# Designs tried in a protein design run: peptides against a protein of PDB entry 6NYY. Part 10

Target 1, 212 residues: chain A of PDB entry 6NYY
Amino acid sequence: KHFEQAIERVIGGLEKKTQVLQPEEKKTVAYHEAGHAVAGWYLEHADPLLKVSIIPRGKGLGYAQYLPKEQYLYTKEQLLDRMCMTLGGRVSEEIFFGRITTGAQDDLRKVTQSAYAQIVQFGMNEKVGQISFDLPRQGDMVLEKPYSEATARLIDDEVRILINDAYKRTVALLTEKKADVEKVALLLLEKEVLDKNDMVELLGPRPFAEKS
Target 2, 212 residues: chain A of PDB entry 6NYY as posed
Amino acid sequence: KHFEQAIERVIGGLEKKTQVLQPEEKKTVAYHQAGHAVAGWYLEHADPLLKVSIIPRGKGLGYAQYLPKEQYLYTKEQLLDRMCMTLGGRVSEEIFFGRITTGAQDDLRKVTQSAYAQIVQFGMNEKVGQISFDLPRQGDMVLEKPYSEATARLIDDEVRILINDAYKRTVALLTEKKADVEKVALLLLEKEVLDKNDMVELLGPRPFAEKS

## One batch from the design tools (peptide; made by RFdiffusion4, then SolubleMPNN)

Design b1_p9_2_s2 (from b1_p9_2, 6 letters changed)
Fold by OpenDDE base, seed 5:
Structure b1_p9_2_s2 (fold): chain B 212 residues (1-212), chain A 9 residues (1-9)
Amino acid sequence: as target 1 above (212 residues)
Amino acid sequence: MLPFSHPIP
């Protein structure tokens, strides 16, 4: 209990019991978090879901908690599945509401950072090639890029391609699993918090065995 | 902000 609460505080921040979401906002959050949860459930390289909540915490209106694996090396495929899981909220909003909200801002930031790192730090893009540049940190003077404007444009194009591919993959997945997203969202609206057992009851066992 | 070649407006 105390350890779980400590982890929850680190991940989500303090519960804001006083933040009353409007019913429509709460519904949007439920479907957003259901999108993350279901994407993570059906993506092989996603971390296993431990908890999903629509109780506002810190800066987040909802959250999904995963069991992180102690992993030092990530494949391109693993990073793609993580991007898809991160896009799951935005994609769910689009599928169910035909509109997008500001709720995905942090997700889009993470996806953008991941895509950029894959291309310019990890050398994971064939067109850009086996290069690795240090990304400017927040507060660093934008030093002159060690590459040409043509390379900069190529990087921008390939980042967009990678994000769009992850987005399309997520759309395909959550469209196929649309009924599952709805089941999770509806149960979230009822219970506000779901655990792994609730997900197993709703969706069946996760198709991918937890590699211990 | 990631150093994009072009500022996304």
Scores: peptide ipSAE 0.020, ipTM 0.647, DockQ to the pose 0.043
Fold by OpenDDE base, seed 3:
Structure b1_p9_2_s2 (fold): chain B 212 residues (1-212), chain A 9 residues (1-9)
Amino acid sequence: as target 1 above (212 residues)
Amino acid sequence: MLPFSHPIP
């Protein structure tokens, strides 16, 4: 209990007991978080879900918490599944509401950062090649890029392709699992917080062995 | 914003 609350405060910030969500906003949050949870459940290389909540904390209206694996090396497949899981909230909103909200801004930022890192830091794109450049830190003036404007355009195009591929993969998955996303969202609206056991009761055991 | 707490490297 105390340890979990400490982790929740670090991840989500303080519970804003004063932030009353409108019923329609709370519904949007529930389906958004259900999208993340279900994507993470059915993606092999995603981290296992620990907790999902629609209780507002800090600047967030909801969150999902995962158990990260202690690993130093990531494959392209692992990074793709992590991108898909991160897109799960946005994709769920599109599937269920036919609209997108500003709620996914941080998710899109993370996906964008990961895509750029894969291409320009990890050399994971065949067209760009085996290059590694440091990305400018937030607040650093982008001085002269060590590559041409043609290479910059190529990088931007390949980033967009990678994100779109992850998005399409997530749409396919959550469309197939649409009934499961709805089950999770409805249960979130009732309980406000779900754990791994709630997910097992609702969806069955996760189809991938937890790599300890 | 609805933060997803998953660290992307």
Scores: peptide ipSAE 0.019, ipTM 0.639, DockQ to the pose 0.365
Fold by OpenDDE base, seed 2:
Structure b1_p9_2_s2 (fold): chain B 212 residues (1-212), chain A 9 residues (1-9)
Amino acid sequence: as target 1 above (212 residues)
Amino acid sequence: MLPFSHPIP
């Protein structure tokens, strides 16, 4: 308990119990977090869910916490499933509400960053090829791109393709698991916080063995 | 731990 709370504080910041969300906003957050949770549950290479919360913390309205793997090397498949999990909130909002909110801004930023890194740092795109260069850091002088404008356009196109593929994969998954997303969202609205055991009780055991 | 934090706009 105390250790978990300390981790939650470091990750999410201080609980803002004084922040009263409107019922509709709280519902949106619940379905958003349920999307992340369910995507992570049914994606083989996603990190296992530890906790999901719709209690506002720091700057967040909700969060999902996953068991970090002490992993330094990631496969393309792992990165894709992580992208899908990260898109799970946005996709859930689309499926259930037919609208998107600003709640996914940080998720989209992470997905965008991951997609660019895969293509331009890790050489994971066949069209762009086995190239690796540093992405400009925020605030660094835009050093001359070590590639042509044609390559820049190709990179941008392949980033969009990768993100769209991850999005479509997530839509397919959460559409298939729509009832599970609903169950998680409704239980979140009741309990505000779910752990792995709640998820097991609700959905059954995670279909993928936790690789220790 | 990959926290998905949803910033308040």
Scores: peptide ipSAE 0.020, ipTM 0.640, DockQ to the pose 0.160
Fold by OpenDDE base, seed 1:
Structure b1_p9_2_s2 (fold): chain B 212 residues (1-212), chain A 9 residues (1-9)
Amino acid sequence: as target 1 above (212 residues)
Amino acid sequence: MLPFSHPIP
């Protein structure tokens, strides 16, 4: 209990019990979080879902919590599935509401950062090649890029391709699993918080062996 | 903003 609460505080901050979402906003959050949860459930290299909540915490209106693996090395496939899971909220909103909201801003930031890191830090793109340089951190002097403007354009293009590929993969997955996303979203609207056991009851066992 | 708590590696 205390340890879980401590982790929840680190991840989401303090529960904002005073932040009352309008019913339509709460519905949007439920489907958004359900998109993350279901994407993570059916992506092999996604982290196992621990908890999903539509109770506002800190700056967030909802969250999904996953069991972090003590992993120091990531494959390109793992990073792609993590990107897809991160896009799951945005994709769910598109599928169910035909509109997008600002709720996915942090997700898009994370996806963008991951895509750039894969291409310019990890050398995971064939067109850009085996290149590695530091991305400017917030507050770093924008030093001259160690590459040409042509290379900068190539990087930006390949980042867009990678993100679009992850997006399309997520759209395909959540379209196939649309009924499962709806089940999770509806149950979230009733319970506000779901755990792994609730997900197993709704969706069946996760189709991938949990690496204990 | 709906924070998704996945660490960016």
Scores: peptide ipSAE 0.019, ipTM 0.643, DockQ to the pose 0.325; fails the geometry check

Design b1_p9_2_s3 (from b1_p9_2, 6 letters changed)
Fold by OpenDDE base, seed 2:
Structure b1_p9_2_s3 (fold): chain B 212 residues (1-212), chain A 9 residues (1-9)
Amino acid sequence: as target 1 above (212 residues)
Amino acid sequence: MLPISTPIP
């Protein structure tokens, strides 16, 4: 308990007990986090879920915590599943509410950054090819792009394709697992915090062996 | 406006 709380403080920041969400917003958060949790549960290359919470911490209204693998090299498949997991919240909102909220802003930022990195840093796109350019860092003077305007357009198009493919994959997954997302969301609304054991009790064992 | 999900560092 104390150790978990210390980790939670480091990862999520201080519990903002003062941020009382309205019931409808709390419901949105629960289904959003359930989307992340279930996507991570059923994607082979996603990191295993450790904890999911709808208690506001720091700058977020909820969070899902995963056990990161000490991994320095990522495959295209791993990056795709990570994108799908990151889109899980937005997709859950769409599936359950027929509307999207601003809540996915940070997720979309991460997905966008990952997609651009895959295409322009890691050479993972066949149309763009085996290229690697540094992306402008926040605050760097946008120096001249080392590629043509035509290449820039191609990059932008392929980024959209990659994100849309990840989105469609996530929609398919969470539609198939819709009942599981609902179960997780409802239990989150009751307990506010779920751990791996709660997920196992609710969904059964994760179908992918944790690489020890 | 706050994001729903906190970035895991």
Scores: peptide ipSAE 0.256, ipTM 0.836, DockQ to the pose 0.729
Fold by OpenDDE base, seed 3:
Structure b1_p9_2_s3 (fold): chain B 212 residues (1-212), chain A 9 residues (1-9)
Amino acid sequence: as target 1 above (212 residues)
Amino acid sequence: MLPISTPIP
């Protein structure tokens, strides 16, 4: 308990007890976080879930916390599953509410950055090829792109394809697991915080062995 | 790894 609370404070910041979410917003957050949690549970290359919460902390209305593996080399498949897990909140909102919110802004930013990095830094796209360019950092003078406008268009198209493929994969997964997302969301609305043991009790053991 | 969080708007 005390150690977990210390980690939560470091990661999430102080509980903002002052932000009273409207019941509909709290419901949206619960389903959003349940989407992340369930996607991470059923994706082989996703990091294992440690905790999910709908208690507002720091800059977040809710969060899902995972145990990252110490890994230096990522496969294309691992990066895809990470993208799918990151899209889980947006996809859950779409499946359950038929509408999207601003809650996925940071998720979409992360997915976009990952997709561009895969294509232009890691050479993971067959059409673009075995290239590696530095992405301009925020505030760097956008130096002339070391490639043609035709290549720029190709990159943009392949990024969109990759993100859409990740989105479709996540939609398929969370549609299949829709009842599990509902169970997690409802339990979040009751308990506000779930751990790995709550998830095991609710969904059964994670189908992938934790590579310890 | 930063937690996946729903940002405050």
Scores: peptide ipSAE 0.162, ipTM 0.793, DockQ to the pose 0.190
Fold by OpenDDE base, seed 1:
Structure b1_p9_2_s3 (fold): chain B 212 residues (1-212), chain A 9 residues (1-9)
Amino acid sequence: as target 1 above (212 residues)
Amino acid sequence: MLPISTPIP
């Protein structure tokens, strides 16, 4: 309990119990987090869900917490599934509400960063090839890109393709699992916090062996 | 405007 709360504080910041979300916003958060949770549940290379919450914290209106694997090397397939999981919130909003919110900003940032890293740091794109360049950090002087404008355009195009492929994969998954997303969202609205056991009760055991 | 905070790996 205290250890979990300490982790939650480090991860999510202080609970802002004083931030009363409007019911419609709380509903949006619930379905958004349910999208993350369900995507992570049914993606082989996603990290196992530990906790999902719609209680506002210092960093956000809700969160899903996963058990990080002690992993130092990531495959292209693993990075794709992580992208899909990260898009799960946005996709859930689209599927259930027919609208999108600003809530996915940090998700889209992470997805964008991952996509660029895959293409320009990890050499994971066939068209761009086996290259590795440092991405400009926020606040660094934009040094001249070590590649041509034609290469820059190619990178941008391939980033869009990769993100769109991840998005489509997530749409397909959460459309197939739409009833499961609904179950998780409704239970979140009731309990505000779900753990792995709640997810097992709702969805059954995760279909992938836990890499111990 | 607050983000809906996503999975922390």
Scores: peptide ipSAE 0.241, ipTM 0.833, DockQ to the pose 0.797; fails the geometry check
Fold by OpenDDE base, seed 5:
Structure b1_p9_2_s3 (fold): chain B 212 residues (1-212), chain A 9 residues (1-9)
Amino acid sequence: as target 1 above (212 residues)
Amino acid sequence: MLPISTPIP
C-alpha cells in the first residue's frame, strides 16, 4: 500500500479529486486509456499492465501503469511494440470518435523521440545505416549536423515511415480488438480504476507468458 | 495530457 502510493505519486503526481471533466472529455480519456491498455495487453514486447486509471493525477487526465522490466538493452521489435502501445490512445480516439484530440501530445512526443533515436542513435534503420549521432538536447545550440542535408531529408523520411508503420500496426491491432477496447473503456467509466485482475476478467489471460 | 509510465528511449 504505502509503496504503491509512493510509486503512484512519482508517476502520476497527486490525485486531483477536484478536477471535474466534462462527460465527453471523461469518455475520451476512458477510450484513450483503454487504447493504451489493450495495445499493451496484446503486444508481446509491451510491459505488462498493472493499473489503468481515468482519475486525473498531476498533469495527466488518466494513465496506464506497467510493470517495467529491468532491462538495459532493447531490440527493434521491443521499441516498435512500445511505440504502438504509446500510439494506442490516439488510435482508439480515431477508431471510436472519428476525431483526434490534443490528449496524445505527450505520446506523440515520446514516439517522435523514439523514432529519431532508433534511426540516428541506435543505427536501427537500413537506409540510414549503422550511425550514431547525439541528438541536440533541448536548449543546446544546434551544432552543425554531422551529416548532409540529403542525409537529413533521408532521416526525416525514415522517421515518418517508422512512425506511420507503428501507427498502422496499432490501427490494425485495435481494430481487431475493438470490442475489447470498448469493454475496457466502459468498465473504466464505471470503476475509474482497473487492475490486472479486472483486465484478465474482461479479456482473458494475457496471451504472452510473463517472464518471471 | 494522458501520460504513460513506460519509458521510451
Scores: peptide ipSAE 0.253, ipTM 0.824, DockQ to the pose 0.304

Design b1_p9_2_s4 (from b1_p9_2, 6 letters changed)
Fold by OpenDDE base, seed 1:
Structure b1_p9_2_s4 (fold): chain B 212 residues (1-212), chain A 9 residues (1-9)
Amino acid sequence: as target 1 above (212 residues)
Amino acid sequence: MMPFSTPIP
């Protein structure tokens, strides 16, 4: 309990018990977090879900917490499934509400960063090729890009393709699992916090062996 | 505006 709370504070910050969401906003958060949770459940290379919450914390209105693997090397397939999981919230909002919110801003930032890293740092795109360039960090002087504007345009196009492919994959998955997303969202609205055991009760055991 | 999701680490 104390250890879990310490981890939750590090990840999410302090619980904002005073932040009362309107019922419709809380519903949106529940379906958003359910999208992350269900996507992570049915994607082989996603990290195992530990906890999902719609209790507001310092940086967010909800969260899905996953058990990080002690992994230093990631495959392209693993990075794709992580992108899909990260898009799960946005996709759930689209499927259930036919509208998108600003709530996915951080998710989209992460997906964008991952896509650029795959293409320009990890050499994972055949059209761009086996190149590796440092991405400017936030606050670094934007040094001249070591590649042409034509290459920059190609990179931007391939990033969009990769993100769109991840998005379409996530739409297909969460459309297939729409009833499961709804079950998770409804239970979140009741309990506000779900753990791995709640997910097993709702969805059955995760179809992928946990790499211990 | 606050994001819905906290960063997965």
Scores: peptide ipSAE 0.124, ipTM 0.778, DockQ to the pose 0.768
Fold by OpenDDE base, seed 4:
Structure b1_p9_2_s4 (fold): chain B 212 residues (1-212), chain A 9 residues (1-9)
Amino acid sequence: as target 1 above (212 residues)
Amino acid sequence: MMPFSTPIP
């Protein structure tokens, strides 16, 4: 408990007990976080879910927490599943509400950064090839790109393809698991916080062995 | 740990 709360404060920030969400916003957050939770549950290479919450913390309206693997090397498949998990919130909003909100902005940023890194840093795209260059950091004056405008366009296109593929994969998964997303969302609206045991009770055991 | 959080606009 105390250790988990310390981790929660480090990751999510302090609980903002003063933020009263409108019921519709709270519902949106519940389904968004349920999307992350369920995507992470059913993706083999996703990190195991520890906790999901719709209690606002720091700059977030809700959060899903995962146990990070002490992993230094990621496969393309692992990065894809991580992208899908990250898209789970947005996809859940689309599936359940037929609308998208600003709530996924940070998720989309993370997905975009991951996609670019895969293509231009990790050489994980066959069309772009075995290239690796540093992505400009925020505030770095990128004077010249080390590649042609044609390569720039190719990178941008392949980034979009990769993100769209991850999105479609997530849509397929969460559509298949739609009832599970709804169960998690409804239980979140009741309890505001769910742990791994709540998820096991609700969904059954995670189909992938936790790498101890 | 990667927190997935819905940002507060």
Scores: peptide ipSAE 0.065, ipTM 0.726, DockQ to the pose 0.195; fails the geometry check
Fold by OpenDDE base, seed 3:
Structure b1_p9_2_s4 (fold): chain B 212 residues (1-212), chain A 9 residues (1-9)
Amino acid sequence: as target 1 above (212 residues)
Amino acid sequence: MMPFSTPIP
């Protein structure tokens, strides 16, 4: 208990008990975080869920916490499942509310950065080919791209394809698991915080062996 | 540890 609370304070910051969310906003956060949690639960290469919360902390209205594996090498399949997990919040909002919110902005940024890195840094796209360029850092003068405008357009198109494929995969998964997303969201609205044991009780054991 | 946080608008 005390150790977990210390980790939560380090990761999320202090609980903002004064932040009164409207019931509809709290519901949106619950379904968003449930989308992340359920996507991570049913994706083989996603990190195992440790905790999910709709208690506002620091800069977030809610969060999902995962136990990352210390890996130095990632496959395309692993990166895709991480993208799908990251899209889980946005996809849940679309499935349950038929609308999207600004809540997924940081998630979309992360997905976009991952997609560009896969194509232009890791050479993971067959159509673009075995290329590796440094992505411009925020604030760096964009020096001349070492490739043509035709290649730039191709990269942009293949990035969109990759993100759309991850999005469609996440939609398919969370549509199949829609009842599980709702169970998690409803329990979040009741308890505000769920751990791995709550998820096991609610959904059954995670289908993928956690490598300890 | 990557916390996925829903940003406060």
Scores: peptide ipSAE 0.058, ipTM 0.721, DockQ to the pose 0.178
Fold by OpenDDE base, seed 5:
Structure b1_p9_2_s4 (fold): chain B 212 residues (1-212), chain A 9 residues (1-9)
Amino acid sequence: as target 1 above (212 residues)
Amino acid sequence: MMPFSTPIP
């Protein structure tokens, strides 16, 4: 109990019970979080879902909480599935509302950072090749790029391709699982918080064996 | 093991 509350505080901050979302915003949050939850459920290399909530905490309007495996090495496939899970909220909004909101700003930032890191730090792109450059940190003087403007354009193009591929993969997945996203969103609107057991009851067992 | 969260800002 105290440990879970401490973790929840670290992840989401303090519950803002006083922040009453408008019904339409609460609906948007429910479908956004359902998109993350369902994407994480059906992506093999996504971390297992622990909890999904539409109760505003700290700066967030909702959250999906996962139990990451302790790992130091990530494959390209794992990073792609993490990108897809991160895009799940935006994609759900598009599928259900035909509109996008500012709610995905942090998700898009994370996806962008991951895509650049894969291409310019981890050497995971065949066209750019086996390169590793330090990305300028926020507040670092933009040092002269150790590559040509042609290479910069290539990097930018391949980043867009990678993000678009992850986006298309997420659209395909959540379109296939549209009914499951709806079920999760509706149950979130009722209960405000779902755990792994609620997800199992609603969707069935996760199709991937949790390697404990 | 710190859980990963995806917050909506």
Scores: peptide ipSAE 0.073, ipTM 0.756, DockQ to the pose 0.143; fails the geometry check

Design b1_p9_3_s1 (from b1_p9_3, 4 letters changed)
Fold by OpenDDE base, seed 4:
Structure b1_p9_3_s1 (fold): chain B 212 residues (1-212), chain A 9 residues (1-9)
Amino acid sequence: as target 1 above (212 residues)
Amino acid sequence: SSSRIAPPP
């Protein structure tokens, strides 16, 4: 409990007890976080869900917390599943509401950064090939791109393809698991916070062995 | 790692 709360403070920040969400926004948050939670539950290479909350903390209106794996090397498949998990909120909003919100901005930023890194830093795209370029950091002088404009376009196209593939994979998953997303969202609206045990009670045991 | 819904800035 104390350790989890400490991690929660580090990850989520302080509870914003003064931030009252409208019921519709709270519902959106619940389904968004349920999307993350369920995606993380059913993706093999996703990090195990530790906690999901719709209580506003720090800069977040809700969060899903995962137990990070002690790994330094990531496969392409692992990075894809992490992207899918990160897209779970946006996808849930689309599936359940037929609309998208600004709530996924940070998720999309993370997905975008991951996609670019996979293609231009990790050499994980066959069309772009075995290349590794430093991504421009915020505040770095715009150094000339070490590649042609044609390569820049190819990178941009392959980034979009990768993100869209992750998005489609997440749509397929959360559509298949739509009832589970609903269960989690409804229980979030009731309890505001769910842990791994709540998820096991709702969904059954996670189908992937936790690497201890 | 965590996913978060952030309000627009």
Scores: peptide ipSAE 0.294, ipTM 0.878, DockQ to the pose 0.810; fails the geometry check
Fold by OpenDDE base, seed 2:
Structure b1_p9_3_s1 (fold): chain B 212 residues (1-212), chain A 9 residues (1-9)
Amino acid sequence: as target 1 above (212 residues)
Amino acid sequence: SSSRIAPPP
């Protein structure tokens, strides 16, 4: 309990017991987090879900917590599944509500950063090629890009393609697993917090063995 | 890692 609360405090911040979400917003949060949870459950290279919560903490209205693998090297496939998992909330909103909210802003930031890093830092795009440039950090003088404007346009196009491919993959997955997203969302609305055991009871065992 | 739904800043 105390250790879990400490981790929750570090990840989510202090529980804001005073933020009462309207029922419709709480429903949006539940389906958003259910999208993350289910995407993480059925993506082979996603980190295993530890906890999902719709209790507001710090600046977040809800969160999904994953157990990261202690790894320093990531494959394209791993990065793609992580992108899909990160898009799971936005995709769930689209599938269930036919509308999207501002709630995915941090997720989209992470996906955008990952996509640019894959293309311009890790050399993972065949069209751009095996290049590695440091992305301008916040506060760095935008030094002249070490590549042409044509290359800049190509990078921007390939980033968009990569994100769109991840989005489409996530749409396909969560459409296939739509009933599971619904089950998780409804249980979140009831319990506000789910752990790995709740997910196993609800969905069955995760189909991918945790690589020890 | 965590995913978060957050209000706009």
Scores: peptide ipSAE 0.282, ipTM 0.873, DockQ to the pose 0.780; fails the geometry check
Fold by OpenDDE base, seed 5:
Structure b1_p9_3_s1 (fold): chain B 212 residues (1-212), chain A 9 residues (1-9)
Amino acid sequence: as target 1 above (212 residues)
Amino acid sequence: SSSRIAPPP
């Protein structure tokens, strides 16, 4: 209890009981978080969902909390599934509302950073090759890129391809699981907070064995 | 609203 509350405070911040969202915004948050939750449920290399909430905390309107695996090494496949899970909110908004909101800004930032890191730090792109360059940190004046303008264009193109592939994969998944996203979203609107047991009751057991 | 995903290493 105290440890979980401490983690929730670090992750979500203090519950702002005073933030009254308009019903339409609350609905958007519910479907956004349901998209994250369902994507994480059906992606093998996504972290197991612990909790999903549409109660505003700190700067967030909602959140999905996962049990991170203590691992130091990530595969390309693991990073892709993490990107797809991160895109789950945006994709859910597109599927259910035919419109997108600014709510995915932080998700898109994370996806963009991951995609660039995979290509230019981890050497995970075949066209760019086995290279590793330090990405400019926020505030560092990058005076000179260690590669040509042609390589810069190639990197940008391959980043776009990687993100688009992750997006398409997420669209395919959440379209297939559209009814599950709806169930989670509707239950979120009712309960505001769901745990792993609620998800099992709605969706059945997660199809991937928990790595013990 | 976003899932807090650990950044890639």
Scores: peptide ipSAE 0.114, ipTM 0.781, DockQ to the pose 0.133
Fold by OpenDDE base, seed 3:
Structure b1_p9_3_s1 (fold): chain B 212 residues (1-212), chain A 9 residues (1-9)
Amino acid sequence: as target 1 above (212 residues)
Amino acid sequence: SSSRIAPPP
């Protein structure tokens, strides 16, 4: 309890008791976070869910917290599942509401950064090949790209393909698990906070053994 | 890691 509360304060900041979301926005947050939670639950290479909350904290309206693995080397498959988990909120909004919100902005930024890094830093794309370039940091003068405009276009196309593949994979998963997303969302609306045990009670054990 | 729904700035 005390340790969890300390982590919550570090990750979420202070509970903003004063941010009363409208019921429809709170519902959107619940389904968004349920999408992240369920995607992380059923993706092999996703980090295990620790906690999910729809209590506004700091700059967030809700959050899903995962236990990161101490890992230094990531496979392409692991990076894909992490992208899918990150897209889970956006995909849940699409599936349940037929509309998308601005809530996924940070998620989409992370996915975009990951996709570019996979292609231009990690050499994980066959068409672009075994290349590694530094991505321009925000505010650095975009130094002349060490590749042609044709290569730039190819990179942009392959980034879109990778993100779209992750998105489609997430849509397929959360469509299959739609009832589970709804169960989690409804329970979030009731309890506002769920832990791993609540998820096990609701969905059953996570299909993937946690590497202890 | 954590996912967060943030309002736009």
Scores: peptide ipSAE 0.267, ipTM 0.868, DockQ to the pose 0.756

